# Peptides against a protein of PDB entry 3ZN8, part 118

Target 1, 125 residues: chain A of PDB entry 3ZN8
Amino acid sequence: LEEYDKIQKKMEDVMEGKGKLTLRDVYAQIIALRKMGPLSKVLQHIPGLGIMLPTPSEDQLKIGEEKIRRWLAALNSMTYKELENPNIIDKSRMRRIAEGSGLEVEEVRELLEWYNNMNRLLKMV

## One batch from the design tools (peptide; made by RFdiffusion4, then SolubleMPNN)

Design b2_p30_1_s4 (from b2_p30_1, 17 letters changed)
Fold by OpenDDE base, seed 2:
Structure b2_p30_1_s4 (fold): chain B 125 residues (1-125), chain A 30 residues (1-30)
Amino acid sequence: as target 1 above (125 residues)
Amino acid sequence: KQRALSLLLWYRFSSPELQEWLLEELKKLI
């Protein structure tokens, strides 16, 4: 519950962000996604789509939820400056974030690489 | 942009089978 309140307060700070996609935006959207649940659970209520959607096993859902939890842990270990400007995250900052979140450095790198790829794609839209 | 990011996040954390389905459906919509 305390993690949720910290999340909600950080989310309010994020919703005011006009402009470039940041890790704050990523954080807010992960929280929104968790509130809605898995896409399969959202889409199963849409007539015609629910029959065609492969339903992930409970184990696959748990794996996905664990990955989300790990990304949130990394994001919670970042400074506001890093969340706003992820490009400042060097190897030293990445290691600090990993240590603070209980993650491997490679997992933090994966998140940043994903963000960079998504940010490039979303600039084209 | 926010809706696109939400979709990309759902895709990222979905099972491989659901990812394949989403890609096929997206190809029909685009």
Scores: peptide ipSAE 0.268, ipTM 0.738, DockQ to the pose 0.474
Fold by OpenDDE base, seed 1:
Structure b2_p30_1_s4 (fold): chain B 125 residues (1-125), chain A 30 residues (1-30)
Amino acid sequence: as target 1 above (125 residues)
Amino acid sequence: KQRALSLLLWYRFSSPELQEWLLEELKKLI
């Protein structure tokens, strides 16, 4: 409960301009998401939904779970300074993170691009 | 509250295709 409240408060603070979303915040969100379980299980706990809704193909859900797993590997290969200030991540740092996580450099770039886009969107709302 | 936040988190990390599906289904539930 406390973890979810902290995540919500952080998102509210970012929307109010009292801070920025960091990759540490993203990490916390992913961990909280994994504790809740796969999307299929979350949907099953919604009254009336578990019985009636055509769930997305199990394959589409697995693709999302695999992407999250790969992003966690990248985040675990980052330094504290990089997690707090992702803007310092240059090409050399991206390569190190990719090598340490077993990912392609383009996958690390994709994560950073996604982060930048999300952080911009949260500041506009 | 926790379930709603979990759905929002799933939406945030989902592919565009899954986001569209989630939005359509959420509109039916709310």
Scores: peptide ipSAE 0.240, ipTM 0.729, DockQ to the pose 0.209
Fold by OpenDDE base, seed 5:
Structure b2_p30_1_s4 (fold): chain B 125 residues (1-125), chain A 30 residues (1-30)
Amino acid sequence: as target 1 above (125 residues)
Amino acid sequence: KQRALSLLLWYRFSSPELQEWLLEELKKLI
């Protein structure tokens, strides 16, 4: 519960313009997400939301879990400086991260693109 | 709010249809 409160506070700070979301924050959020369990379990706890969403198939959950595992491998291959300041990740760093994590360079690029899109989204809310 | 963060993360790992729905619901919750 304490980890969730920290993540919530960080997200509120980012939304209020008092902070910036980092890949370290993303890492913490992914770990917290895994502790909460699959999307179906999370949705079941939200009144009114559980009625309208088709329960994801077991196969869809496995695909999502594999993607999370691959992104965690990429994040674990980053330096602390890269996690705190993802904007410093150039092509050379991206290739090193890919090689260190056993991923394709494009998968690392996809993670960074998602991070950038998330930061944009949080500023719009 | 904790659930909203979880929904935001699952947004990336969901189908395009589910992503659109999750995004709309997130905008309502935040």
Scores: peptide ipSAE 0.157, ipTM 0.614, DockQ to the pose 0.379; fails the geometry check
Fold by OpenDDE base, seed 3:
Structure b2_p30_1_s4 (fold): chain B 125 residues (1-125), chain A 30 residues (1-30)
Amino acid sequence: as target 1 above (125 residues)
Amino acid sequence: KQRALSLLLWYRFSSPELQEWLLEELKKLI
């Protein structure tokens, strides 16, 4: 119950919208997340929640891990200025990042779109 | 901020079923 309450409280903290996040923050948090493992693995150890949580298949976990790896590759191919100010990333920069990371331009665009949507959401809350 | 971002990242990389569950829980908190 206490761990569930902590998760709920963290969800509430998301809904309280505090400040501008950068892609550097995203990078740092992805690394932190990988150390804890998937949320499902964390939550399955919580009494009462493990029964109610959808258990991802091993394949679904691998898909998520691969997506994380790809996003990290993109982030590692960005300049410090781009990480701090993602809004400067134009089409030319996206192409360079994609080429440098071995990703499709669409994958870099997806990351940036997610970041932009997240920031919009956090500003509205 | 960091906790919020961590949760959003968990959501982003979670299975569709877990994403749905997380969204439902978020809706209860709003």
Scores: peptide ipSAE 0.254, ipTM 0.726, DockQ to the pose 0.440

Design b2_p30_2_s2
Fold by OpenDDE base, seed 2:
Structure b2_p30_2_s2 (fold): chain B 125 residues (1-125), chain A 30 residues (1-30)
Amino acid sequence: as target 1 above (125 residues)
Amino acid sequence: PVLGLGREGLLKLLKLLEELEELKKLLEEL
């Protein structure tokens, strides 16, 4: 609970233009979410949201689990400087991260694209 | 602010929260 409130506050701060979401923040968020149990249980308690969110199938759950494991491996293969400033990650750095994590370069690119999209969305809110 | 998100911005945020939720369910099975 306490770690979730810290993450929400940081997301709110970034939405207000206070600070920058980093891949370190994404990593901390992923680890905190892992400790709290299914977000589905939290979102199911929000009136009106439970009607719009399909309950993922067990297979959809397994697919995204593997995706997060892969993204955590990529994050663990990044330097502190890269986690704090993902915009410095060039093709050479992406290749090193991919090789160090056992991923394809495209999967590292997908993580960075997701991060960039996230950071754009948070700036629009 | 969430209250100032147009319908499209809210849908993008909800999709992102859904991706993060899938992401979280997945990490719990780890």
Scores: peptide ipSAE 0.021, ipTM 0.535, DockQ to the pose 0.045; fails the geometry check
Fold by OpenDDE base, seed 3:
Structure b2_p30_2_s2 (fold): chain B 125 residues (1-125), chain A 30 residues (1-30)
Amino acid sequence: as target 1 above (125 residues)
Amino acid sequence: PVLGLGREGLLKLLKLLEELEELKKLLEEL
């Protein structure tokens, strides 16, 4: 609960323009969500998500949990500077992160694209 | 409320909705 409240406050601060969302914040969020239990339980605690998303099948939940594990591997292969400033991650850095995490470069690109879209959204509120 | 958003406020809201839809697509791939 306390870790989740800190993450919510960080998101509020970013929406108010008092901060920037980083991949370190994303990492902290994923870890906090994993401590809440299986992705199925996490999704039930997100207000409005159950209204906007069809109830995922058990197989879809397992796929989502695997993708989250893969993204954690990518995040663990990033330097502190990359986590704080993801915009410095060029093609060479993406390849190193992919090789270090056992992922395809495309999966690292997808994570960065997700982060960029999320960070744009939060700046527009 | 949409009532009282000037043209600029409405354009920002529309862009936010577009970016939310992109985020949703990426989450559906999770």
Scores: peptide ipSAE 0.021, ipTM 0.521, DockQ to the pose 0.022
Fold by OpenDDE base, seed 1:
Structure b2_p30_2_s2 (fold): chain B 125 residues (1-125), chain A 30 residues (1-30)
Amino acid sequence: as target 1 above (125 residues)
Amino acid sequence: PVLGLGREGLLKLLKLLEELEELKKLLEEL
């Protein structure tokens, strides 16, 4: 509960322009969600998002589990400065992170693209 | 504000929330 409230407040601060979403915040969210159980509970608390997202198939669950394990490996291979300021991650840093995590450079690029899309979206809400 | 997201912004939000939900369900299996 307490970790969730901190995450929610951080998202609110970013939406209000009082803060910046970092990859450290993403990492903390990922770890907190592993402890709390399904995002379906979070979506149920968003008024007007009454989209009953269908329960994913077991195969869809396995595919994205692997994707998260891979993204956690990438995040664990980042420096503190990269986690706090992801815009410093150039091609050389991406390659180092990929090599350190056992990922393709493209997978690290996908994580950074997802982060940039998330941070853009939160500023638009 | 969600009300300031045009239809395209809302669709991008929903897609990103779906991707996050898939991601979270999977973290619970870890």
Scores: peptide ipSAE 0.020, ipTM 0.545, DockQ to the pose 0.055; fails the geometry check
Fold by OpenDDE base, seed 4:
Structure b2_p30_2_s2 (fold): chain B 125 residues (1-125), chain A 30 residues (1-30)
Amino acid sequence: as target 1 above (125 residues)
Amino acid sequence: PVLGLGREGLLKLLKLLEELEELKKLLEEL
């Protein structure tokens, strides 16, 4: 509960222009959500998400769980500077992260694209 | 809350927010 409330407050602060969402914040959120249970159970606790998204199939939930596991491997291969400032991640850093996590460079790129889209989303709300 | 959204789910959410922002602008012009 306390970890979830800290993450929600951080998101609210970012939406109000009081700070920046980092990949460290993303990592903390993924870990907190995984402690709450499977992605299916997590999605049920997100207000409004069930209204905005069709109920994911069981197969879509399994794909989502695997994607989260792969992104955690990438995040664990990042430096503290990269987690706090993901905009410094160039092609060389991206390749190192991919090699260190056993992922394709494209999967690391997808995580960074997702992070950039989330930062845009939080600024639009 | 939105970290469980795949790329497609996030893009759909962004699109919906863009549509809502456009609707807000249209309502402010009336």
Scores: peptide ipSAE 0.023, ipTM 0.529, DockQ to the pose 0.023

Design b2_p30_2_s4
Fold by OpenDDE base, seed 2:
Formats: structure tokens, C-alpha cells, sequence
Structure b2_p30_2_s4 (fold): chain B 125 residues (1-125), chain A 30 residues (1-30)
């Protein structure tokens, strides 16, 4: 619960323009969520969402867990500067990250795209 | 805002954001 509250507060701060979401923040959130168990259990504690979101199947949970594991590998292959400022990640850096994490370059690109989309979403909400 | 969009509204928003990101990427790759 405490880690969840920290995640929510950080998200609120970003939405209010009091901070920026970094990939370091994403890493911390992923680790916190994994400690809490499946995302579905975390979402069930959010008023209103637990009623609206169907419980994912076990297979969907496994697919999601594998994707998160791959993203964690990418994040672990990033430099501190890249984690704090993902916008500096060019094609050369992206290739290095992919090679270091055992991922395809496109998977690293997908992570960065997700990050950028999430930042845009948070600014719009 | 996200909670008010529902699933369909959220998907539409994500698709729009994805499109805008692709456009920006193409500009950065030129």
C-alpha cells in the first residue's frame, strides 16, 4: 500500500507539472508493482477500476509478466543519463541497449514509445 | 480524465498518441 501511494503521488505530481516521469521512475514502479503481485490485484484496490476491468486470464498475466521482464532487461542496460533523460536515446544507443538486454531494437523502441505516450497522456489528464 | 474515457476512449487516445509519436520519429530520422 505504501509503495502504491508513492506511485500515485508521483503520477499526480507529473500530471500537475510538478515533475517529469523518467524511465527510472518507470523502473521503480515496475519493481513495486511486481512486489505487490499481478497488476490485476493492484487495480482491484483502485475504487471503480476493480469493477470495470475484467480479471486477466492466467495466460494474459504470463504474457504481461514476460513483457515487463524484457522491459526490465532493457532498463537495466541503460545508463543513468538515459534513464533520467530518455530523449537522448538515439539509434546508436537503442542498438546498444538492445544488444545488452538480448532484445530486438524494435522492442527497445516500443518501450520508448510507450514511455513517450505515457508522458503525453499524463500531461493531458 | 482517463477513468472518464472508458476503454474505448482510452484506446482511441492511445492510437492518436501513437500516431503523433510516429510522426515525430519520422521527423527525427530525416
Amino acid sequence: as target 1 above (125 residues)
Amino acid sequence: VVLGLGREGLLKLLEELKRKEEERREELEK
Scores: peptide ipSAE 0.105, ipTM 0.597, DockQ to the pose 0.027
Fold by OpenDDE base, seed 5:
Structure b2_p30_2_s4 (fold): chain B 125 residues (1-125), chain A 30 residues (1-30)
Amino acid sequence: as target 1 above (125 residues)
Amino acid sequence: VVLGLGREGLLKLLEELKRKEEERREELEK
């Protein structure tokens, strides 16, 4: 819980323009979430999520957990420089990350796109 | 900031931000 609270505070700081969300932060968040147990338990601790999102089926939770695991593999294949500055990840780096993680290049691209979208949203709030 | 834009304003902003991100990516991937 303490690690999760630190990540949430950092997200709030980014929303206030006091920082930048990095893939290192995302990595830390995924690790913290995994320590909390199954994704279902994590969702129960997010205030207001039950109001905004329908309760996912068990199958949807499994798919989500597998996706998180795949993204973690990608993150583990990144350099510290890439984790801190994801904007330096070009096609060559993306291919290396995909090969190192056993993912398709498209899945690595999806992770980066998700990160970019998240970072943009945090700055707009 | 987002709460004041309404749905249409938010969509337009997101589209613009997407375009700018694609341009930056294309420059990096050359």
Scores: peptide ipSAE 0.075, ipTM 0.594, DockQ to the pose 0.034
Fold by OpenDDE base, seed 3:
Structure b2_p30_2_s4 (fold): chain B 125 residues (1-125), chain A 30 residues (1-30)
Amino acid sequence: as target 1 above (125 residues)
Amino acid sequence: VVLGLGREGLLKLLEELKRKEEERREELEK
């Protein structure tokens, strides 16, 4: 619960322009979510998602957990500078991260796309 | 916020985000 409150506060700070969302923050969020248990329990705590999103099947939950595990591998292969400022991650850095994490370059690109979309969404809200 | 947009509003937002991401990708691949 304490970790969840920290995540919510950080998101609020970013929405108010008082902070910046980084991949370090993403890493912290993923770790916190894993401590809370299965993704199904996490989704129940997100306001409005439990009402609007169909409950994922057990197979969909497993796929989601595997995706999160792959993203953690990518994050663990990034430098501190890349985690704090993901905008510096060029094609060369993406390839290095992919090789270091055992992922395809496209999977690293997908993670960065997700991050950028989240950061833009938080600024627009 | 996501709840207030409805399905159509969410799709529009996702399309805009995707466009902006493609522009950034092209810049990073130079």
Scores: peptide ipSAE 0.110, ipTM 0.606, DockQ to the pose 0.017
Fold by OpenDDE base, seed 1:
Structure b2_p30_2_s4 (fold): chain B 125 residues (1-125), chain A 30 residues (1-30)
Amino acid sequence: as target 1 above (125 residues)
Amino acid sequence: VVLGLGREGLLKLLEELKRKEEERREELEK
């Protein structure tokens, strides 16, 4: 719970312009979420998310959990500099990360796209 | 902002953000 509270506080700080969301923060969040148990339980603890998303099927939850595992592999293949400043990740870096994680380059691109969208959303809130 | 948009408003915003990101990606890939 303390780790979850730290993550929430970090998100609040970013929304208030007191911080920046990095992939290191994303990594910490994913690890904390995995400690909470199955994705279904995690989703139940996020206020308002149940209103924002349709109730996922069991198969959708499994797909989501697998996607999170794959993203963790990608994050584990990044350098500290890349985690702190994802904007430096070019095509060459994406290919290296993909090869090192056993993922397709497109999957790494999807992670970065998700990150960029989240960062933009947090700045707009 | 998010709390005032409701579910439909948030989905529309996310779709717009995705579109803008795709446009940016296409520019960087050229």
Scores: peptide ipSAE 0.105, ipTM 0.600, DockQ to the pose 0.038

Design b2_p30_3_s1 (from b2_p30_3, 20 letters changed)
Fold by OpenDDE base, seed 1:
Structure b2_p30_3_s1 (fold): chain B 125 residues (1-125), chain A 30 residues (1-30)
Amino acid sequence: as target 1 above (125 residues)
Amino acid sequence: DEILKELEEIEKKFGREAADLLLQLISEKL
């Protein structure tokens, strides 16, 4: 926990509110998510939204928590340049990140795919 | 709603926690 807070603070000090969401923003939000819990758990307490946002099963939450923990390990193994510009992550960088984080290359690829989907969705909002 | 469809697809592919994280990131930028 302390190691993650230290890294988060360093990232926040350099975080400019300019441009597209980066993996630095993702890192900061993962830390926030782990402290506050899933947004769905907050929103379900709002009258009328509890019907719209069904509570996930406990098993789904546990699986998701493990995935996010593994993604955080990948992010901790990235360089500043990679966090700011994830598009530079080629096969060689992806393998290094996987090895440094104890993940499979496919898990790092999944994180990057999710990030690309996130940026696509942000353009629709 | 097209955004809701995309969120459902993301949840299906990446899981509930990844979808919730995305929602939070979107909310931070709004």
Scores: peptide ipSAE 0.424, ipTM 0.879, DockQ to the pose 0.430
Fold by OpenDDE base, seed 4:
Structure b2_p30_3_s1 (fold): chain B 125 residues (1-125), chain A 30 residues (1-30)
Amino acid sequence: as target 1 above (125 residues)
Amino acid sequence: DEILKELEEIEKKFGREAADLLLQLISEKL
């Protein structure tokens, strides 16, 4: 728990507290997640809470881990301008990112779609 | 209710880990 709190605090220091989340924030969160795992996994070790949290299947966890690894590769192939403002990523940029990361264009599109859904959800909060 | 529905749809489309990542990002923004 203390390690998780330290990771989260370090991440908060990287996150711009004002405005929309960027792919830079996503990158920072992925790094935190790879070090400690999802918060849900941490909470499962707390007596009494583990019973209340949904436990995904092992197969779903593996698929998710691979997806996040591939997204990280895409993010590492983006320019700073693209990370800060993903809306500039057109078809040409998307193709370049895919080629640079060894991914399919559809995988880069999926990441951007997820990001857009995230920002939509944030507006509802 | 709408937020929970959207989270469920995201989990179905992108998987559990992507949904958990999103939830963490949202939590940090709040």
Scores: peptide ipSAE 0.451, ipTM 0.888, DockQ to the pose 0.425
Fold by OpenDDE base, seed 2:
Structure b2_p30_3_s1 (fold): chain B 125 residues (1-125), chain A 30 residues (1-30)
Amino acid sequence: as target 1 above (125 residues)
Amino acid sequence: DEILKELEEIEKKFGREAADLLLQLISEKL
């Protein structure tokens, strides 16, 4: 838990904190997650919380970890302007990012769709 | 209730890890 808190604090220092999350913030969070795993996996070891949080199967964890690894490859293939303003990513940019990351264009589209859903949800909070 | 439903839909569509990532990002902004 203390290690998780230290990682979160370091991540917060990298996050711009400007209300709207960018893909740069997503990148920082992915790096944090790869060190400690998902928050749900940390919380499952806390008495009383582990029984309330659904534990994913080992296969579901592996699939999720692979997806996030692929998203990280996509993020590493983006320009700084694209990371800061993902809304500029058109079909041509998506294709370039896909080719540069070894992903299908559909996987880059999925990442951007997830990002859009994230920003929608943030407006509800 | 609405936020929880949206998170469940995100988990269904994008998988557990993507939902957990989103939840953590949101939590950092609260």
Scores: peptide ipSAE 0.461, ipTM 0.890, DockQ to the pose 0.435
Fold by OpenDDE base, seed 3:
Structure b2_p30_3_s1 (fold): chain B 125 residues (1-125), chain A 30 residues (1-30)
Amino acid sequence: as target 1 above (125 residues)
Amino acid sequence: DEILKELEEIEKKFGREAADLLLQLISEKL
C-alpha cells in the first residue's frame, strides 16, 4: 500500500497537467504497474474492497500481462511526437511502429483504440 | 451508470488488465 501510494503520488507530481492523457502517461503507468502488479492485487489488501472485486483467473492475468508487454513494445517504438500527440499516428506510422516492435498492425490499432476510449471516458467524468 | 457500462465493454473488448490500467490512469487525473 505504501509503495502504491508513493508511486501514484510520484506519477501525480509528474502528471500535473490538467486535461488529455497522452501515451507518455500510459507508458509511465505501465512501468509503475509492472513494479507493483495488477491493481486487483493491490485492492485485495484493502479491507472491504478485496471481497468485492473478482480476481481474474491466473490465465486471464497472464493474457493481460502479455498484452501490456506488447503495448509497451509498441510505445517504445513511437517517437516523442507520437507519444505526446497520438492522433498524428496514421496508417504509415502504425506500420512503422508495428515493424519496429515486432507486432501486427492490428495490435497497434488496438492500443490506439483503447487509448481513445480512455480519453473518451475521462471526458465523461 | 453509463460509465460502468463502458468499463464493462472495455473489459470485454481489451481484457481485465487493460481495463484496470485504464481505470488507474483515469483515477490519477481525477
Scores: peptide ipSAE 0.572, ipTM 0.925, DockQ to the pose 0.435

Design b2_p30_3_s2 (from b2_p30_3, 17 letters changed)
Fold by OpenDDE base, seed 2:
Order: C-alpha cells, then sequence, then structure tokens
Structure b2_p30_3_s2 (fold): chain B 125 residues (1-125), chain A 30 residues (1-30)
C-alpha cells in the first residue's frame, strides 16, 4: 500500500493529468517508474492490474526493459514540439530521431504506433 | 473485458514491458 502511494505520488508529480497524454508525459512517467525498478515489479503493487503473471526471472526483466530503454533514447532525441505533438513526426523526423538515438527507423515507428494504441485505449476508459 | 483483450494484443505486438507501461498509464486515468 505504501509503495502504491509512492507510485501514485510520483506519477502525479510528472503527469499534468489534464488533456491529451503526450510523449512528454510518457517520457516523464517512464523516468518516474524506472526509479522503482522494472515495470513488471511496479505492476505488482498496483491494485487491479495484478494479473497473476509469473514473476519474470531477472534475465527476463533485463530483456524486457531493453525496449523501454531504447524508447527513452528515442524520446531524448525528440524536440519539445514533437513530444507535445507526435503527429507531426514524419519520415524525415523519424529518420533524424533514429539517427540521434542509435535506433532503426522501424523502432521509432513502433514507439509511435504504441503511442497511438495508447490514445485509442484511453478513449475506452 | 475489451481493454484487457486489447492489452494482450499490445503485449503480443510490442512486448510485455511495453504493455505493462500502457497498463500503468491507463490505470492512472481511471
Amino acid sequence: as target 1 above (125 residues)
Amino acid sequence: DKIEEELKEIEKKFGREAANLLKILISQKL
């Protein structure tokens, strides 16, 4: 319970909570959550999200977190305007972001697709 | 639950931690 309250507080501190969730909000949230360890461990402390999923091994956690680390690199390579309004990210911007982050363009596209799915699901809530 | 089904598809496509991140973000909007 205390850990969950700490999670909520950290999330509230970084999430403006008003309007559309942007990549800026996502970036801030990832940073806040990573201070608590792997996201799978964070979920164990959130009521209602605890799908009785087997606890991943330490190696599985390391592998799973790699994508998130790569996404952070991409987010770090975005401009403020892109973070606030990801829909402006065209092929040229994706290439620049990929080059700046050491990622493939397809990985940047994947992040943006994930973000689009996020906004779709948020409309269902 | 439709959201849970979608989250399973997200996990399949983007991996477990990407789905976990999304679950957390959605939870904060509930």
Scores: peptide ipSAE 0.590, ipTM 0.927, DockQ to the pose 0.507
Fold by OpenDDE base, seed 5:
Structure b2_p30_3_s2 (fold): chain B 125 residues (1-125), chain A 30 residues (1-30)
Amino acid sequence: as target 1 above (125 residues)
Amino acid sequence: DKIEEELKEIEKKFGREAANLLKILISQKL
């Protein structure tokens, strides 16, 4: 509970200062959340998000956690400028990030697409 | 609502954990 409250406060600080989350903000939050374990367990502590999501199988949790670990590898291979302004990531940068992280280019593209969807949802709220 | 529908599509596309991460990240605005 205390760790969640800290994460929530950090998120509030980010949201108050910036109408848009950067990949730097995402990176920081992923690191913070990983200290709490699987994100599904984190969701159980968030008021109003506890809509009965079926308990994922242990295997599904492992698959999801692996994806997040791979995304962290990609984020670790990004420059500060790319993290702050992900829209500058062109095909050349995407390839470099993939090569540097040991990922496929498609996996880096997936992360960026996910990020774009996040920002779209943020604008809807 | 529209947001929940989008979250379901995100889950289909990126998987449950990626959708959960996104949900947490936007939860302060939801």
Scores: peptide ipSAE 0.596, ipTM 0.929, DockQ to the pose 0.485
Fold by OpenDDE base, seed 1:
Structure b2_p30_3_s2 (fold): chain B 125 residues (1-125), chain A 30 residues (1-30)
Amino acid sequence: as target 1 above (125 residues)
Amino acid sequence: DKIEEELKEIEKKFGREAANLLKILISQKL
């Protein structure tokens, strides 16, 4: 019961902009967005994000989609505690996640670095 | 603006889809 309340509160905090996005939130959004198609196509339908970056080549889109698929594999290999608190992911955890997902440790590190950049940008908003 | 510049750097480092994902995620908090 207490854990459920904590999860709900975190979700509410994220929705209210009071909390940091977790990797769990990232995972949920990726899954939701993938149902809508390529992220580039999703982005063009979001009001206010219409700074039309030049349309990437179809090949670049495919490469980008593959990266996101690989990141999803990493996320699927994380524990709940790691998804909620990515800061606990040390070298040992990164190696386990990489092995479990069929990725290189560097790819897991890249995901975490991207996530850290996201949280940095959120503080600027 | 500064955020857009950072997003361009993210695109350079992580690729366009990773940057697009980030843009979508941060927009939900705007």
Scores: peptide ipSAE 0.602, ipTM 0.930, DockQ to the pose 0.495; fails the geometry check
Fold by OpenDDE base, seed 4:
Structure b2_p30_3_s2 (fold): chain B 125 residues (1-125), chain A 30 residues (1-30)
Amino acid sequence: as target 1 above (125 residues)
Amino acid sequence: DKIEEELKEIEKKFGREAANLLKILISQKL
């Protein structure tokens, strides 16, 4: 509960323009979501969301779980400075992270792209 | 923006927590 409240407060601060989302926040969020169970189950408890969002198939959930596992490996291979300021991650850093995590460079790029999109979304809304 | 409008409606109906979870889900599709 305490971890969850911290994540919520952080997201609120970002939405209010009082901070930025970091990859450390993303890491904490992924861990919290894994503790709460599949995001789909959490969303299913929200009345009306099942009408607005297609329920992911079991196969889509498995693909998502594997992607999260790989992203956690990438995050665990990042330095503190990279986690706090992902904008410093250049091609050399991205390659190092990929090699250290056993991932393709493209997968690290995908994580960073997802982060950038989420950060833009939180600032917009 | 359609996504922004939908998220605002969700926040009004289901609270900020629900909207935040949906933002994550949407961001995975973007």
Scores: peptide ipSAE 0.034, ipTM 0.482, DockQ to the pose 0.087

